# Peptides against a protein of PDB entry 4U39, part 181

Target 1, 302 residues: chain A of PDB entry 4U39
Amino acid sequence: SIKVIGVGGGGNNAVNRMIENEVQGVEYIAVNTDAQALNLSKAEVKMQIGAKLTRGLGAGANPEVGKKAAEESKEQIEEALKGADMVFVTAGMGGGTGTGAAPVIAQIAKDLGALTVGVVTRPFTFEGRKRQLQAAGGISAMKEAVDTLIVIPNDRILEIVDKNTPMLEAFREADNVLRQGVQGISDLIATPGLINLDFADVKTIMSNKGSALMGIGIATGENRAAEAAKKAISSPLLEAAIDGAQGVLMNITGGTNLSLYEVQEAADIVASASDQDVNMIFGSVINENLKDEIVVTVIATG

## One batch from the design tools (peptide; made by RFdiffusion4, then SolubleMPNN)

Design b2_p27_5_s2 (from b2_p27_5, 11 letters changed)
Fold by OpenDDE base, seed 2:
Structure b2_p27_5_s2 (fold): chain B 302 residues (1-302), chain A 27 residues (1-27)
Amino acid sequence: as target 1 above (302 residues)
Amino acid sequence: MKIAGFGVGKTAKEAIEKMKEDFEKRN
């Protein structure tokens, strides 16, 4: 089974966005130290961690409280993760619960033998230096606890959205980018009616790869596949070029009019921007809501 | 044709060829 665990406020907002977008073939778990915030989760499984430590009042923006809360609840986390083949751990780094608990939860998933993928955000610069420093510590701990870590730099989202975008919409876009990172991988494995990827091929590309980069490209019109692929490999979300990547996961999502030629054209563009010996997994997904739009998601590992 | 398929390969070409072969085997 595939499990998606949202950890703390940002992780749970991302999980809510995944559920709202009907991400298929995954089980959702919401984890928080704040009992009131946890009640707002749409996830089927809701887990309050550190009930003795925090009394449901949250981690007070302290990562050490988030860590200790996950350690207190280790047995409950193990039970919730039992039998997972793959675990996505999603969190907004810089807070108390997400920053502290996500690495502990990821390590528990990895120790259970699940392919463990972190999909996390760095805070916006406007959230302040304290959050950036806490996030750096949490990201470092996540690198040791996961097979692959996708880090979304929230400040790069501000390069994609309008400059007048309200702060609340910038956070919603961060939640959407977290969704796209999880869905871009999970659709390749879990979507019914697709050519089943051998989960062994996914393990080969994602196991013990450390940090991964994610790019997203969206386009419409006659050259939409090529334009979406070019936008994905040049995405502001990429902190570096993908030319050194040893592994690439590519999702090509389009409407009912998505052609094999468009899938090939997009795959060739991404492969040409990657290493010559790149292990590439690509998938095509049909989303009836996209109409004439193509969305290309690229995850580069290695 | 709803081309929902996956290709896995060391190259885009190999991945695309594998996707085509798998698609042809299903149809």
Scores: peptide ipSAE 0.103, ipTM 0.693, DockQ to the pose 0.492
Fold by OpenDDE base, seed 5:
Structure b2_p27_5_s2 (fold): chain B 302 residues (1-302), chain A 27 residues (1-27)
Amino acid sequence: as target 1 above (302 residues)
Amino acid sequence: MKIAGFGVGKTAKEAIEKMKEDFEKRN
């Protein structure tokens, strides 16, 4: 089974966005120290952590409170994650609960023998230096606790959105990018395809790989597959080029008119931008809502 | 008709070739 665990406010917002976009084949768990915020979750499983420590009033933007809250609730987290083959841990880094609890939850998932993938955001620079410093500590702790860690730099979202985009929409786009990172992987595993991925192949690419980079490309028109692939490998979300990546996961999502030729063209572009000896898994997904749009998601590991 | 084609290989080239073969076997 695949479980997605949203940790703290940002993680819970991302999980809500996943549920609203009908990301299939996954179980959703919302974790928070704030009981009022947790009540707003759309997840089927809602877990309040650190009830004794915080009394449901949240972590006060303190990562040490978030950590201790997860440690207090360890047995409850273990029970909720039990039997998962794969666990996605999603959080906004820089806050109290997400920053402190997400590494603890990730370690619990890993210790249970699940393939553990972190999908987390760095805060926007405008959220202030304190959040950036807290996020750096949380990301460091996440790296040690996961098999693969995807870090989304929120400031790079400002390069892909319109300059007039309201701050609230920039946060919603961060939640959407978190969704795309989880869905890009989960759709490859959980969506019944013509060609089933062996979960062993996913484990080979994602197990003990440390940091991963994510790129997204979207295009329409006659060269849409090639354009989407080129945009993905040059995505502002990539903090580095993918040319040194030992593993690549690629998702090509299109409408009902997605051709095999387009899938091949996109895969060839991503392959050519990767290491010669790269282990590549790619999948094609049909989404009837995309019409003439192609979305390419690239996750580079190693 | 959800055509999820997955190419899995030790190399990108092998993954693409396997995807082509699997797609041709199914059409």
Scores: peptide ipSAE 0.124, ipTM 0.701, DockQ to the pose 0.646; fails the geometry check
Fold by OpenDDE base, seed 3:
Structure b2_p27_5_s2 (fold): chain B 302 residues (1-302), chain A 27 residues (1-27)
Amino acid sequence: as target 1 above (302 residues)
Amino acid sequence: MKIAGFGVGKTAKEAIEKMKEDFEKRN
């Protein structure tokens, strides 16, 4: 089974966005120290952590409170994660709950033998130096606790969105990028019965790989597959080129008119931009809601 | 969601070839 755990406010917003976008084949768990915020989760499983420590009032932007809250609730987290083959831990880093609890939850998942993938955001520079420093500590702790850690640099989202984009929309886009990171991987694995991706192949590419980079490209029109692939490998979300990556996961999502030729063309572009000896997993997904759009997600590991 | 196809290989080339083979077997 695949489980997605949203940790704290940003993680729970991302999980809500995943549910709203009908990300299939995954179990959703919302984790928070704030009981009121947790009630707004759309996840089936809602877990308040650190109820004794915080009394449901949240972590007060203190990562140590988030950490201790997860430690207090360890047994509940273990029970919720039991039997998962794969666990996604999603959080906005820089806050109290997400920054402190996400590494603890990730370690619990890993200790249970799940393939543990972190998908986290680095805060915007405008959120201030304190959040950046807290995020750096949390990201470092996540790196030790996961098999693969995808870090989304929120400042790079500002290169994708219009300059006049309201701050609230920039956060919504960060939640959407978190969704795309989880969905880009989960759609390759979670769809029952159509293609046996050997979960062993996914484990080979994602186990103990450390930090991973994610690129996203979206295009429409006659050359949409090639354009989407080119945008993905040159995505502002990539902190580095994918040419040195030992592993690449690629998702090509299109409407019902997605052709095998378009899938091949996109895969060839990503392959040509990757290491010659790269381990590549790619998949194509039909989403009837995309109509004329193609979305290419590239995750580079190693 | 419907999955159109997957390619898995030790190389991107092998992954693409496997996807083509799987597609041909289904059609």
Scores: peptide ipSAE 0.073, ipTM 0.664, DockQ to the pose 0.741
Fold by OpenDDE base, seed 4:
Structure b2_p27_5_s2 (fold): chain B 302 residues (1-302), chain A 27 residues (1-27)
Amino acid sequence: as target 1 above (302 residues)
Amino acid sequence: MKIAGFGVGKTAKEAIEKMKEDFEKRN
């Protein structure tokens, strides 16, 4: 089974976005120290952590409180994660709960033998230096606790949105990018009727890889597949080029008119931008809502 | 040809070939 755990406010917003976009084949768990915020989750499983420590009043933007809250609730987290083959831990870094609890939850998942993938954001620079420093500590702790860690730099989201985009929409786009990171992988495993990926192949690419890079490309028109792939490998979300990546996960999502030629063209572009000895997993997904649009998601590991 | 499926390989070519083979087996 695949479990997606949203940790704290940002993680829970991302999980809500996943549920709203009907991401299939995954179980959703919302985790928070704030009981009121947790009640707003759309997840089936809602877990309040650190009830004794916080009394449901949240972590006060303190990562140490988030950490201790997860440690207090370790047995409950273990029970909720038991029997998962794969666990996604999603959070916004820089806060109290997400920053402190997400590494603890990830370690619990890993200790249970699940393939553990972190999908987290760095805060925007405008959220202030304190959040950036807290996020850096949380990201470092996540890296040790996961098999693969995808870090989304929120400041790079500002490069893919219109300059007039309201601040609230920039946060919504961060939630959407978190969704795309989880969905881009989960669809490869969980989508019914597609070629069954051997979960062993996914483990080979994602186990003990540390940091991963994520790129997204979207295009329409005659050359949409090539354009989407080129945008993905040059995405502002990439902190570096993917040319050194030993593992690549690629999702090619299109409408009902997605052709084998377009899938091949996109895959060839991504492969050509990757390491010569790259292990590639790619999937083609049909989403009727995209019509003439192609979305390429690339996750580079190694 | 419309396709929904996955390919796995050490090269894009191998992954695509595997995807085609699996698609042909299913259709």
Scores: peptide ipSAE 0.094, ipTM 0.679, DockQ to the pose 0.482

Design b2_p27_5_s3 (from b2_p27_5, 11 letters changed)
Fold by OpenDDE base, seed 5:
Structure b2_p27_5_s3 (fold): chain B 302 residues (1-302), chain A 27 residues (1-27)
Amino acid sequence: as target 1 above (302 residues)
Amino acid sequence: MKIAGFGVGKTAAEAIAQMKADFQKRN
């Protein structure tokens, strides 16, 4: 089974966005120290952590409280994660709960033998230096606790959105990028009837790879596949080029008019931008809601 | 929402070949 755990406010917002977009084949778990915020989750499974420590009042933007809250609730987390083959841990780094609890939850998942993938954000620079420093510590702890860690630099979202984009919309876009990172991988695994995706192949690409890069490209029109692929491999979300990546996961999502030629063209572009000996997993997904859009998601590992 | 095709390979050519084969099985 695949489980997606949203940890703290940012992680739970991302999980809500995943549920709203009907991401299938995954179990959603919302984790928070704030009981009121947790009640706003759309997840079927809601877990309040650190009830004794915090009394449901949240972590007060302190990662150490988030950590201790997850440690207090370890047995509950273990039971919720039991039998998962894969666990996505999603969080907004820089807060109390997400920063502190996400590494603990990730380690619990890994210790249970699940393929553990972190999908987390760095805070925007405008959220202040304290959040950036807390996020750096949380990301470091996540790196040790996961098989693969995807870090989304929120400041790079400002390069792909309109200059007049309100702050609230920038956060919504961060939630959407978190969704795209999880969905881009989960759709390749969780969709019934993939005859040839051995979970062993996913493990080969994602196990003990450390930091991963994510690129997203969206395009429309006659060259949409090539344009989306080119945008993905040159995405501002990439902290480096993918040319040194030993493993690539690629999702090519389009409407009902997605052609085999378009899928091949996009795959060839991403492969050509990757290492010569790259292990590539790619899938094509039909999403009836995309109409004329193609979305290419690239996850580069190694 | 469904996967239209899927490919795995140590090379792009292998992955694309598997994707084509999977796509043909699904359509």
Scores: peptide ipSAE 0.109, ipTM 0.710, DockQ to the pose 0.787
Fold by OpenDDE base, seed 2:
Structure b2_p27_5_s3 (fold): chain B 302 residues (1-302), chain A 27 residues (1-27)
Amino acid sequence: as target 1 above (302 residues)
Amino acid sequence: MKIAGFGVGKTAAEAIAQMKADFQKRN
């Protein structure tokens, strides 16, 4: 089974966005120290951590409280993760619960033998230096606790959105990018009618790979596949070029008019931008809601 | 370069089916 764990406020917002967008074939778990915030989760499984430590009042933006809360609730986390083949741990780094608890939860998943993927955000620079420093510590701890860690730099989202985008919409876009990171991988494995990738091949590409980069490209029109692929490999979300990547996961999502030629063209572009020895897993998804749009998601590992 | 699966078809469904078949042949 595939489990997605939203940890803290940002992680739970991302999980809510995944549920709203009908990300299929995954089980959702919401984890928080704040009991009131946890009640707003759409996840089937809701877990309050650190009930003794925090009394449901949250972590007070302190990562050490988030860490201790997850440690207090270790047995409950183990029970909720039991039998997962793959675990996505999603969080907004820089807060208390997400930053502190996500690495602990990830380590628990890894110790259970699940393929453990972190999908996390760096805070915006405008959230201040304290959040950036807390996020850096949380990301470092996540890197040791996961098989693959996707880090989304929120400041790069501001390069994709309009300059006049309200701060609340920038956070919603961060939640959407977290969704796309999880969905881009989970769809390759869990979507009925896709290439049932052998989960062994996903494990080969994602196991013990450390940091991964994610690029997203969206395009319409006659060259939409090529344009979407080019946008994905040059995405502002990529902190580096994918040319040195040892593994690439590519998801090509289109409407019912998605042609094989378009899929091949997009795959060839991503492949040509990657190392010659790259292990590439590619899948194509049909989403009837996209009509004339193609969405290319690239996850580069190694 | 190991592409996990490559398929050619007239439709996405046919392509996917061939990719599955190619993937199974390579593994």
Scores: peptide ipSAE 0.032, ipTM 0.500, DockQ to the pose 0.091
Fold by OpenDDE base, seed 3:
Structure b2_p27_5_s3 (fold): chain B 302 residues (1-302), chain A 27 residues (1-27)
Amino acid sequence: as target 1 above (302 residues)
Amino acid sequence: MKIAGFGVGKTAAEAIAQMKADFQKRN
């Protein structure tokens, strides 16, 4: 089974966005120290952590409180993650609960033998130096606790949105990018008909790889496949080029009109931008909600 | 959601070849 665990405010917003976009084949778990915020979760499983420590009032933007809250609730987290083959841990780094609890939850998932993937954001520079420093500590702790860590630099989202984009919309876009990162992988594993994906191949590409880069490309029109692939490999979300990556995961998602030619064209572009000896997993997904759009998600590991 | 095709390979060429073969089996 695949479990997605949203940790703290940003992680739970991302999980809500995943549920709203009907990301299939995954179990959703919402974790928070704030009981009021947790009640707004759409997840079936809602877990308040650190109830004794915080009394449901949240972590006060302190990562040490988030950490201790997860440690207090270790047995509950273990029970909720039990039997998962794969666990996605999603959080916004720089806060209290997400920064402190996400590494503890990730370690619990890994200790249970699940393939553990972190999908986290760095805060925007405008959120201030304190959040950036807390995020750096949380990301370092996540790197030790996961098999693969996808870090989304929120400042790079500002390069793909209009300059007049309200701050609230920039946060919604960060939640959407978290969704795309989880969905891009989960659709390759959880979608009915993947009976032939050896989970061992996913483990080979994602186990103990450390930091991963994610690129996303969206396009429409006659050359949409090629344009989406080119946008994915040159995405502002990529902190580096993918040419040195030991592993590449690629998802090509389109509407019912997605052709085999378009899938091949997009795959060839990503392959040509990758190392010759790269381990590649790619899949094509039909999403009926995508009319004329193609979405290419690339995750580079190693 | 439906999967149109899936490919895994040690090389991009192998992954693409597997995807084509999988697609042909399913359609």
Scores: peptide ipSAE 0.053, ipTM 0.652, DockQ to the pose 0.825
Fold by OpenDDE base, seed 4:
Structure b2_p27_5_s3 (fold): chain B 302 residues (1-302), chain A 27 residues (1-27)
Amino acid sequence: as target 1 above (302 residues)
Amino acid sequence: MKIAGFGVGKTAAEAIAQMKADFQKRN
């Protein structure tokens, strides 16, 4: 089974966005120290952690409280993650619960033998230096606790959105990028009746790879596939080029008019930008909500 | 044409070839 666990406010907002976008074939778990915030989750499984420590009042933006809350609730987390083949741990770094609890939850998933993938955000620079420093500590702890860690630098989202985008919409876009990172991988594995990607092949590409890079490209029109692929490999979300990556996962999502030629063209562009000895997984997904749009997601590991 | 195809390979060429073969099997 595939489980997606949202940790703290940002992680739970991302999980809500995944549920709203009908991401299939995954089980959703919401984890928080704030009981009121947890009640707003759309996840089927809702877990309050650190009930004795926090009394449901949250972590007070303190990562040490988030960590201790997950440690207090270890047995409950183990039971919720038991039997998962793959676990996505999603969080907004820089807060109390997400920053402190996500590494503990990730380690529990890994110790249970699940392929553990972190998909996390760095806070915007405008959220202040304290959040950036807390996020750096949480990201370092996540890197040791996961098989693969995707870090989304929120400041790079400001390069993708309009300059007049309200702050609230920039946070919603961060939740959407978290969704795209999880969905881009989960759709390759969980989509019923598409080739059973031997979960062994996914494990080969993602196990013990450390930090991964994610690029997203979106385009419309006659050359939409090529343009989406070019945008993905040059995405502002990429902190480096993908040419040195030992593994690449590529998802090409389009509407009902997506052609084999378009899928091939996009795959050839991403392949040409990657290492010659790279392990590659390609997937094509039909989303009926996409009209003339193609979305290319590239995840580079190693 | 509705596409549902995946390809896995140690090379881009292998992954693309598998994806094409899967697509042809499904359509």
Scores: peptide ipSAE 0.113, ipTM 0.703, DockQ to the pose 0.604

Design b2_p27_5_s4 (from b2_p27_5, 9 letters changed)
Fold by OpenDDE base, seed 2:
Structure b2_p27_5_s4 (fold): chain B 302 residues (1-302), chain A 27 residues (1-27)
Amino acid sequence: as target 1 above (302 residues)
Amino acid sequence: MKIAGFGVGKTAQEAIDKMKEDFEKRN
């Protein structure tokens, strides 16, 4: 089974966005130290961690409280993760619960033998230096606890949205990018009616790869596949070029008119931007809500 | 043809060929 765990406020917002977008074939778990915030989760499984430590009042923006809360609740986390083949751990880094608990939860998933993927955000610069420093510590701990870590730099989201975008909408876009990172992988594995991806191939590309880069491209029109692929490999979300990536996961999502030629064209562009010995997994997904749009998601590992 | 599937390979062409093969097998 595939489990998606939202950890803390940002992780739970991302999980809510995944549920709202009907991400298929995954089980959702919401984890928080704040009992009131946890009640707002749409996840089927809701887990309050550190009930003795925090009394449901949250982590007070302290990562050490988030860590200790997850440690207190270790057995409950283990039971919730039991039988998972793959675990996505999603969090907004820089807060108390997400920053502290996400690495502990990820390590528990990995110790259970699940392929463990972190999908996390760095805070916006406007959230302040304290959050950036806390996020850096949490990201470092996540790197040791996961097989693959996708880090979304929230400041790069400001490059792809309108300059007048309200702060609240910038956070919603961060939640959406987290969704796209999880969905871009999970759709390749769990989408009904797709050819069953050999989970061994996913493990080969994602196991013990450390940091991964994510790019997203969207385009319309006659060259939409090529344009979407080019936008994905040059995405502002990429902190570096994907040149030298030894593993690539690519999702090509289009409407009912998505052609094999378009899939081939997009895949060739992404492969040409990667290492010559790249291990590539690509999938095509039909989304009837996409009229003339193609969405290319690229996750580069190695 | 609606293409829903995946390809795996060390090259784009290998991955595409695998996708086509698997698509043909399931139809």
Scores: peptide ipSAE 0.092, ipTM 0.683, DockQ to the pose 0.496
Fold by OpenDDE base, seed 4:
Structure b2_p27_5_s4 (fold): chain B 302 residues (1-302), chain A 27 residues (1-27)
Amino acid sequence: as target 1 above (302 residues)
Amino acid sequence: MKIAGFGVGKTAQEAIDKMKEDFEKRN
């Protein structure tokens, strides 16, 4: 089974976005120290952590409280994660709960033998230096606790949105990018009727790889596959080029008109931008909602 | 040709070829 755990406010917003977008084949767990915020989750499983420590009042933007809250609730987290083959841990770094609890939850998942993938955001620079420093500590702890860690730099989201985009929409886009990171992988494994990727192949590419980079490209029109692939490998979300990556996961999602030629063209572009000895997994997914759009998601590991 | 499938390989070509083979086995 695949489980997605949203940790704290940002993680829970991302999980809500995943549920709203009908991401299939995954179980959703919402985790928070704030009981009121947790009640707003759309997840089937809602877990309040650190009930004794926080009394449901949240972590007060303190990562140490988030950490201790997860440690207090370790047995409950273990029980909720038991039997998962794969666990996604999603959080907004820089806060109290997400920053402190996500590494603890990730370690619990890993200790249970699940393939553990972190998908987290760095705060925007405008959220202040304190949040950036807390996020850096949380990201460092996540790296040790996961098999693969995707870090989304929120400041790079400002490069892909219109300059007039309201601040609230920039946060929504961060939630959407978190969704795309999880869905880009989960669709490869969980989508019914597609060739089941041997979960062993996914494990080979994602196990103990540390940091990963994510690129996304969207295009329409006659050259949409090539354009989407080029946008993905040059995505502002990529902190570096993918040419040194030892592993690449690629998702090519299109409408019912997605052709084999388009899948090949996109895959060839991504492969040509990758290391010569790259282990590549690619998947083609049909989403009727995309109509004439192609979405290429690239996750580079190693 | 419409394909919904996955390929795994050390190269894009190997991955594509595997996807084609698997698609042909299903049709």
Scores: peptide ipSAE 0.091, ipTM 0.686, DockQ to the pose 0.486
Fold by OpenDDE base, seed 5:
Structure b2_p27_5_s4 (fold): chain B 302 residues (1-302), chain A 27 residues (1-27)
Amino acid sequence: as target 1 above (302 residues)
Amino acid sequence: MKIAGFGVGKTAQEAIDKMKEDFEKRN
């Protein structure tokens, strides 16, 4: 089974966005120290952590409180994650609960033998230096606790959105990018395909790979596959080029008109931008909600 | 219905070739 666990406010917002976008084949778990915020989750499983420590009042933007809250609730987290083959841990780094609890939850998932993937955001620069420093500590702890860690630099989202984009929309876009990161991988595993992806192949590419980079490209029109692939490999979300990556996961999602030629063209572009000896897994996904759009998601590991 | 086709290989080219072969077999 695949489980997605949203940790703290940002993680829970991302999980809500995943549920709203009907990301299939995954179980959703919302974790928070704030009981009121947790009640707003759309997840089937809602877990309040650190009830004794925090009394449901949240972590007060303190990562140490978030950490201790997860430690207090370890047995509950273990039971919720039990039997998962894969666990996505999603959080907004820089807060109290997400920053502190996400590494603890990730370690619990890993200790249970799940393939553990972190999908987290760095805070925007405008959220202040304190959040950036807290996020850096949380990201460092996540690296040790996961098999693969995707870090989304929120400041790079500002390069994708219009300069006049309201702050609330920039946060919604961050939640959407978190969704795309989870869905880009989960759709490859959880979607019944014509070609069954061996979960062992995913484990080979993602196990103990540390930091991963994610690129996303979206395009329409006659050259949409090539354009989407080019946008993905040059995505502002990539903190580096993918040319040195030991492994690449690629998701090519299109409408019912997605052709094998388009899939090949996109895969060839990503392959050509990668190391010649790269282990590549790519999948094509048909999403009936996509009309003329192709979405290419690239996750570079190693 | 989401239909997924996957290519897996030790190289990107092998993955692409395997995908093509599998799609051709299923056609």
Scores: peptide ipSAE 0.072, ipTM 0.678, DockQ to the pose 0.711; fails the geometry check
Fold by OpenDDE base, seed 3:
Structure b2_p27_5_s4 (fold): chain B 302 residues (1-302), chain A 27 residues (1-27)
Amino acid sequence: as target 1 above (302 residues)
Amino acid sequence: MKIAGFGVGKTAQEAIDKMKEDFEKRN
């Protein structure tokens, strides 16, 4: 089974966005120290952590409180994650709960033998130096606790949105990018019944790979596949080129009119931008809601 | 959602070839 665990406010917002976008074949778990915020989760499984420590009042933007809250609730987390083959741990780094609890939860998942993937955001620079420093510590702890860690630099989202984009919309876009990171992988594995991706192949590419980068490209029109692929490999979300990556996961999602030629063209572009000896997994997904849109997600590992 | 196809390989070319083979088998 695949489980997605959203940790703290940002992680839970991302999980809500995943549910709203009908990300299939995954179990959703919402974790928070704030009981009121947790009640707003759309996840089937809602877990309040650190109930004794925090009394449901949240972590007060303190990562040490988030950490201790997860440690207090270790047995509950273990039971919720039990039997998962893969666990996505999603969080916004820089806060209290997400920063402190996500590494603990990730370690629990890894210790249970799940392929553990972190999908986390760095805070925007405008959130201030304290959040950046807390995020750096949380990301470092996540790196040690996961098999693969996708880090989304929120400041790069400002390069893909309009300059007049309200701050609230920039956060919604960060939640959407978290969704795309999880969905880009989960759709390759979790979609029932058409192609058995050997989960062993996914493990080979993602196990003990450390930090990963994600690129996203979206396009429409006649050359949409090539344009989406080019946008993905040159995405502002990529802090580096993918040419040195030892592993690449590629998802090509389109409408019912997605052709084999378009899939091949997009895959060839990503392949040509990757290392010559790259281990590549790519998948093609049909989403009837996209109609004329193609979305290419590239995750580079190693 | 429906999966149209997958390719897995030690190289990008192997992954592409595998996808093509799987499409050909379904047809």
Scores: peptide ipSAE 0.075, ipTM 0.668, DockQ to the pose 0.741

